# Peptides against a protein of PDB entry 7AE7: the designs that were tried, part 104

Target 1, 321 residues: chain A of PDB entry 7AE7
Amino acid sequence: KVYKDLREFLEVLEQEGQLIRVKEEVNPEPDIAAAGRAAANLGKNQPAVFFEKIKGYKYSVVTNVHGSWQNHALMLGLDKNTSTKDQFYELNRRWDKFPVPPNVVKREAAPCKENVIDKDINLFEILPLYRINEQDGGFYISKASVVTADPEYPDDFNKLNVGTYRIQVKDRDRVGIQALAMHDIAVQLEKAEAENKPLPIAITIGNNPLVTFMASTPVGYNQNEYEFVGALQDGVPMDIVKSDLYDHLYVPAGSEVVLEGHIIPRVRTVEGPFGEFPGSYSGARLQCEVKIDRITHRTNPIFENLYLGIPWTEIDYLMAL

## One batch from the design tools (peptide; made by RFdiffusion4, then SolubleMPNN)

Design b2_p17_1_s3 (from b2_p17_1, 7 letters changed)
Fold by OpenDDE base, seed 5:
Structure b2_p17_1_s3 (fold): chain B 321 residues (1-321), chain A 17 residues (1-17)
Amino acid sequence: as target 1 above (321 residues)
Amino acid sequence: ENEERLAKLRKEIESIA
């Protein structure tokens, strides 16, 4: 099976007994993180946890979407009981189908374009933000697929980067992003900053699971993650749509939320701390700052966020494939 | 109240495992 969006995947997870739906109103802190930890304690068959109602917020949260081998099997459209060996075999077989170019859909056909916020931007109105770890220095968006392009080659689709980066909410319309030197985004940012220009960015939240997987999987600088998604979909192209602000940025058509904006050139602000691993807090560092200029979102958007609790964490599964 | 909610969440989680 191929999934167009997060919702189709969540439906399958629920049908397969790999998603827990919490219907009662929860406190964003500490209930979301606590429920994630509780889910992690269930052993090898860890379900996703979907919170329908978060106190003080309008929208839902889902965590631990990639949090088990069963969820990974289902992500690949395999039987949930497919062995890790067979999952790897199938992943490798499909990898050889690269490149599978995405379909560029019209704006009207893209669910991520159902709603637009272009003034009075407030991330807290669209995302049920919470501290993932008790000692986190703020709210994190930890499972976004971040889209950037090479500012020297903006029309080179092979240089379009879709990556996962640590993102801290800094204000209603600002986020900090950790662009490490090993990340493709850092190369692109360096080029923009050399000219004192903003780097266009689209931060996409709540994607089809293979987009999130590929955004977390290192590929070559001249390889497009969307073309790998099509390969991992066994040759079925994924659907992308042009961003609203930038002609050269394409986002997943089915994204729950798209934050469009720019990295402010040569600005660094304090970001962190964040509990990246149990018992390990990365120190506060000066990081890049993104101004959010436009939001597009699905009606009743689902905030997909990473579960970071007791190992095996969702990151451990994402890195294991 | 939070402990009771967490206990319920745990029970719900355990019921699917």
Scores: peptide ipSAE 0.115, ipTM 0.728, DockQ to the pose 0.030
Fold by OpenDDE base, seed 2:
Structure b2_p17_1_s3 (fold): chain B 321 residues (1-321), chain A 17 residues (1-17)
Amino acid sequence: as target 1 above (321 residues)
Amino acid sequence: ENEERLAKLRKEIESIA
């Protein structure tokens, strides 16, 4: 089984008893983070938690989407009771199908293009933002697939990077991003900053679960994560679409929200602290800043966010494969 | 099934609050 988007995956999770639907209105704090921690305590078959109504916000949140081996089996289109060993065997078998080039769809065929915001941008109107950890220095977008290109080779599709990075909301139209030197985005940013140029960026939220998985999986600088998604779909291409601002940036056609903008060259602002692990907060650091210039989104967008709490967390499962 | 799991989730939330 292959999923076009997050919604098709959530439907399967619900059918398989791997999603809890919360229909009652919740407070964004502390209820979402508390429910994530509680879901981790439900045993080895940890479900996703879908919040239909959040006080003060228009849209829904889903957490713990990758939070169990059952969810990972279903992501691969396997039986939910497939052993970790058999999941690894199947993942490795499919990995050998790389590259599987994505389909480039027309703008009119891409669900992520249903709505556009190009003025008076306010992230709080689109994303039900909340503190993931009690002592976090702000609101985080922790499960985004971030698309950037090599500014020297913008048309080289093999250098198109889709990665997961720590993103703090700084203002209505600004986010801090942690671009570590070991990540491909840091190489691309260094090239842009050497010329004092902005780095084009698309921050995508609520994707096909294999896109989120591959964005969290290190690959070679000259390997495109979308071509691995097609491999992990057992040879079925995924659908991508051009960004609205940049002809050289492609985003998943089914993304719930796409934040298009640029990294401001040679600007660093304080970011953090963030609770990366229970009882462990990363110190505040100077990080790069992104200006959001355009948003596209599906009607009634779902904010997918990472649960961070007592192990095993989603990040533990994402790192274990 | 959802109601049973939701009840369990609520109980776990109460246990950690």
Scores: peptide ipSAE 0.301, ipTM 0.871, DockQ to the pose 0.025; fails the geometry check
Fold by OpenDDE base, seed 1:
Structure b2_p17_1_s3 (fold): chain B 321 residues (1-321), chain A 17 residues (1-17)
Amino acid sequence: as target 1 above (321 residues)
Amino acid sequence: ENEERLAKLRKEIESIA
């Protein structure tokens, strides 16, 4: 089975008993984080948790989407009881299908383009933001697939990078992003900053689960994550669409929310702390700042965010395969 | 199934709160 978007995957998770739907209104704090931790305590078959109603917000949150081996099996379109060994075998088999080029769809065919916000941008109106950990220095977007390109080779599709980075909300239309020197985004940013130019960026939220998986999986600088998604879909291309602001950036056609903007050149602002691991907080650091210039989103967008709690955390599963 | 799992989830929330 192949999934076009997060919604198709969540439907399967629910059908397979791997999703808990919370229909009662919850407080964003502490209820979402508490429920995530509680879901981890439900044993090895940890479900996703879908919050339909969040006090003070219009839209829903889902967490722990990748939070179990059963969810990973289902992500690969396998039986939920597929052994970890067989999942690895199948993943490796499919990996050899690289590259599988994506389909570029028209704007009118892309669900992520259903709604546009191009003025008075307020992230709090579109994302039900909450503190993941009590001591976090702010609100984090932790499962975004961030799209950037090489500013010297913008038309080289092989240099298009889709990565996962720690993103702190800084203002209504600004986020901090952790671009470490080892990440492809840092190489691309260095090139832009050398010329004192903004780096175009698209921060995509709520994707096909294999996009999220590949965005967390390191690949070569000249390898496109979307072509691996097609490989992991057993040779079925994924659908991408051109960003609204940039001709050279392509986003998943089915993204729940796309934040289009730019990394401000040669600006660093305080970001953190963030509880990356239970009882372990990263210190405050100077990080890059992104200005959000445009938002596109699906109607009733789902905010997919990371569960962080007692191991195995969702990140442990994302990094284990 | 969802109701049973939700009840378990609530119980776990109460245990850690």
Scores: peptide ipSAE 0.297, ipTM 0.871, DockQ to the pose 0.025; fails the geometry check
Fold by OpenDDE base, seed 3:
Structure b2_p17_1_s3 (fold): chain B 321 residues (1-321), chain A 17 residues (1-17)
Amino acid sequence: as target 1 above (321 residues)
Amino acid sequence: ENEERLAKLRKEIESIA
């Protein structure tokens, strides 16, 4: 089984008993985080938790999508009871199919383009934002696949980077991003900042689960994560679409939300604290700031966000393979 | 199945709180 988007995957998770649907209205805090922690305690078959109604917000949240070996097996289109060993074997077998180039679809064929917001941008109208941890310094977007390119080689598709970074919401149209020196985005940002230029960015939320997996998996600077997604789909290309603002940035065609904008050159603002580990908070640090210039989104977008708690958490499963 | 799992989830939430 290959998934075009998050929704197809959530349907399979629900069919396989790996998703709990919460139909009652919940409070963003503390209910979402509490439910995530509780889901981690449900045993080895930890389900995704889908919140249909969130007080004060219009749209839904899903957490713990990658939160179990069963969910990981299903992500690979395997039987949910596939052993970890067999999942690793299959992953490695498919990895050798790299590269599998993506299909570039027309704008009209891309679900992420159903709605456009290009003025009066307010992230709180599109994303049901909440504090993941009680002592977090703000709201975080923790499962975004962030698309950037090499500003020296913008047309080199092999240098297009899709990565996962810690993102704090700073304002209605601003986010802080943690671009560590070890990340490919930091190399690209350094090149842009050397010329005092903005770095174009697309922050994509609610993706095909293999996109999220690959965005969390380090690859070579000259390797494209989308070509690995095609490999992990056993040779079936994924669908990408050109961003609205930038001809050189491509986003997953099925993304629930796409935040298009730029990293502001040579600007650093306070970001954090964030509970990266249970009982451990990273200190506040100066981080990069992104201006959001345009949003595209699916109708009734689903906000996929990471659950963080006691191991084994969703992040442990995402990084285990 | 969803209702049973939801009930279990609620019980776990109450146990953590």
Scores: peptide ipSAE 0.289, ipTM 0.867, DockQ to the pose 0.025

Design b2_p17_1_s4 (from b2_p17_1, 5 letters changed)
Fold by OpenDDE base, seed 4:
Structure b2_p17_1_s4 (fold): chain B 321 residues (1-321), chain A 17 residues (1-17)
Amino acid sequence: as target 1 above (321 residues)
Amino acid sequence: ENEELLKKLKKIIEEIA
């Protein structure tokens, strides 16, 4: 089984008993984080938790999508009871199929283009934002697949980077991004900042689960994560579409939300603290700032966000392979 | 099965709140 988008995956999770649907209105705080902790306490078969109604928000949240080995097996299109060993074997077998180039679809065929916001941008109108941890210094987008390119080689598709970074909401149309020196985005940003130029960025939320998986998986600087997604789909290309603002940036065609903008050159603002691990907060640091210039989104977009409560957390499953 | 999970989730939310 191959998934075009998050929705197809959530449907399979629900069919397989690996998704809990919360139909009652919840408070964004503390209920979402509490429910994530609760899901972690359900044992090894941790389901995704889908919140249909969130007080003060229009749209839904889903958490813990990658939060179990069952969900991971289903992501690979395997039986949910596939052993960890067999999942690793299949992952490795498919990895050798790299590269599998994506299909570039037309804008009209891309679900992420159903709606456009290009003025009066307010992230709080699109994303049901909440504090993941009680002591977080703000609202985080923790499961975005962030698309950037090499500003020296913008047309080199092999240098297109899709990564996962800690993103703090700073304002209605601004986010802080943690670009560590070890990340490919930091190399690309350094090149842009050397010329005092903005770095084009697309922050994609609610993707095909293999896109999210590959965005969290380190690959070579000259390797495209979308070509690995095709490999992990057993040779089936994924669908991508051009961003609206940038001809050289491609986003997953099925993304729930796409935040298009730029990293402001040579600007650093306070980001954090964030509870990356239970009982450990990364301190407040000066991090990069992104201006959001355009949003595209599916009708009734689902905000996929990471749960970081207790090991095994969703991130442990994303990093364990 | 989903209702039982929801009940467990609700109980846990109530215990943490």
Scores: peptide ipSAE 0.022, ipTM 0.623, DockQ to the pose 0.027
Fold by OpenDDE base, seed 5:
Structure b2_p17_1_s4 (fold): chain B 321 residues (1-321), chain A 17 residues (1-17)
Amino acid sequence: as target 1 above (321 residues)
Amino acid sequence: ENEELLKKLKKIIEEIA
């Protein structure tokens, strides 16, 4: 089984008993985080948790999508009871299919383009934002696949980077991003900042689960994560679409939300604290700032966000493969 | 309210598991 988007995966998770649907209205705080913690405490078969109604917001939240070995098996299109060993075997077998180039679809064929916001941008109108941890210094987008390119080689598709970074919401149309020196985005940002130029960015939310997986998996600087997604789809290309603002940025065609914008050159603002691990807060630091210039989104977009709670957390599963 | 939601969630999870 191959998934075009998050919705197809959530449907399979629900069919397989690996998704809990919360139909009652919940408070964004503390209910989402509390429910995520409750789900994580259920042992080894941790389901995704889908919140249909968030008080004060229009749209839904899903968390813990990658939160179990069963969910990982299903992500690979395997039986949910596939052993961890067999999942690794299949992952390695498929990895050898790299590269599998993505299909570039037309704008009209991309679900992420169903709606456009290009003025009066307000992230709070699109994303049901909440504090993941009680002591977080703000709202985080913790499971985005962030697309950037090499500003020196913008047309080199092999240098297109899709990564996962800590993103704090700073304002209605601004986010802080943690671009550490070990991340490919930091190399690209350094090149842009050397020329005092903005770095084009697309922050994609609610993706095909293999996109999220590959965005969280370190690859070579000259390797495109989308070509690995195609490999992990057993040779089936994934669908990508050109961004609206930038000719050289491509986003997953099925993304629930795409935040298009730029990293402001040589600007650093306070970001954090964030509870990356239970009982461990990364301190407040000066981080890069992104201006959001355009949003595209699916109708009734689902905000996929990371669950952070008692180990095994969703991040532990994402790092274990 | 939060305890009740957690109880409901636990119950739903126990029914799915």
Scores: peptide ipSAE 0.023, ipTM 0.625, DockQ to the pose 0.027
Fold by OpenDDE base, seed 1:
Structure b2_p17_1_s4 (fold): chain B 321 residues (1-321), chain A 17 residues (1-17)
Amino acid sequence: as target 1 above (321 residues)
Amino acid sequence: ENEELLKKLKKIIEEIA
């Protein structure tokens, strides 16, 4: 099976007994993080947890989407009981199908374009933000697929990067992003900053699970993650759409939320701490700052966010391949 | 199966909160 978006995947997870739906109103803190920890304690077959109602917010949260080998098998469109060995075999078999170019859909056909916010931007109105860990220095967006391009070669689709980065919410329309020197985004940012230019960015939230997987999987600088998504879909192209602000940035057509903006050149602000692992916090660091200039979103957008609990965490499953 | 999981989850949330 191939999934167009997060919603189709969540439907399958629910059908397969790999999603728990919490219908009662929860507090953002501590209930979401507590429920995530609780789900992790259910053993190796950890379900996703979908929170329908969050006090003080309009929209829903889902966590632990990639939090088990069963969920990983289902992501590949396999039987949930497919062995880890067979999942690896199938992944490798599909990897050899690279490249599978994506379909570029029209704006009118892209669910991520259903709603637009271009003024008075407030991330808290769109995303049910919460502290993942009690000692976190703020609210984090931890499962975003971040789209950037080479500013010297904006029309080179092979240099389009889709990556996962730690993102702290800094203000209503600002986020801090951790761009490490080893990441393709850091190379692209360096080129923009050399000219004192903003780096165009699209932060996409709530994607097809294979987009999230590939955004967390290192590929070559001249390889496009969307072409690997098509390979991992066993040769079925994924659907992408042009961003609203930038002709050279393409986002998943089915994204729940797209934050379009720019990395402010030569600005660094304090970000962190963040609990990357239980009992371990990365210290506060100077990180890049993104200004959000436009939001597009699906009606009733689902905020997919990472669950960080007892190993194996979602990070461990996303990076284990 | 989902109802049992929900019940377990609710119980664990109540124990952690």
Scores: peptide ipSAE 0.024, ipTM 0.677, DockQ to the pose 0.026
Fold by OpenDDE base, seed 2:
Structure b2_p17_1_s4 (fold): chain B 321 residues (1-321), chain A 17 residues (1-17)
Amino acid sequence: as target 1 above (321 residues)
Amino acid sequence: ENEELLKKLKKIIEEIA
């Protein structure tokens, strides 16, 4: 089985008993993080947690989408009880199908283009933002697939990078991004900053689960993550669409939210702290700043976010449901 | 093998962090 988007995957997770749907209104803090912690404590069969209603927000949140081996098996279109060994063998078998080029769809065929915000941008109106960890220095977008290109070779599709990076919300239309020197985005940013130019960026949220998986998997600088997604779909191409602002950036056609903007050249602002591990916080650092210039989104967008916090008690979960 | 894939899932989760 192949999924076009996050929604098709969530439907399968629910059918397979790997998604908990919370229908009651929850507080964004502490309830979402508490439920994520509790789901992490459910042992081997950790479900996704879908919050339909969040106090003070219009849209839904889903957490722990990749949080178990059952969810990982289902992501590969396998039986949920497929052994980790057999999942590994199947992943390796499919990996050898690389490259599988994506289909470029028309704008009118891309669900991520259903709605546009190009003025008075406010991230808090489109994303139900919350603190993931109690001591976090702000709100984080932790599960985005970030699209950038080589500014020297913008039309080289093999240099199009889809990566996952720590993103702190800084203002209504601004985010901090952690671009470490070991990441492909840092090479691309260095080239842009050498010329004092902005780096074009698309931050995509709520994707096909294999896009999120590949964005978190290191690949070669001259390898496109979308071509691996097609390989992991057993040779079925994924659908991508051109960004609205940039002719050289392509985003997943099914993304729930796309934040289009630019990294401001030679600007660094304080980011963090963030709870990277249970009981461990990274220090505050000077990080890159992104200005958001345009948002496209599906109708009733789902905010997919990661939970990383310390496991709390089952009581904290029962109070969050 | 379960530990390696759990480590990979944890690493994916950790790389997202």
Scores: peptide ipSAE 0.025, ipTM 0.526, DockQ to the pose 0.022; fails the geometry check

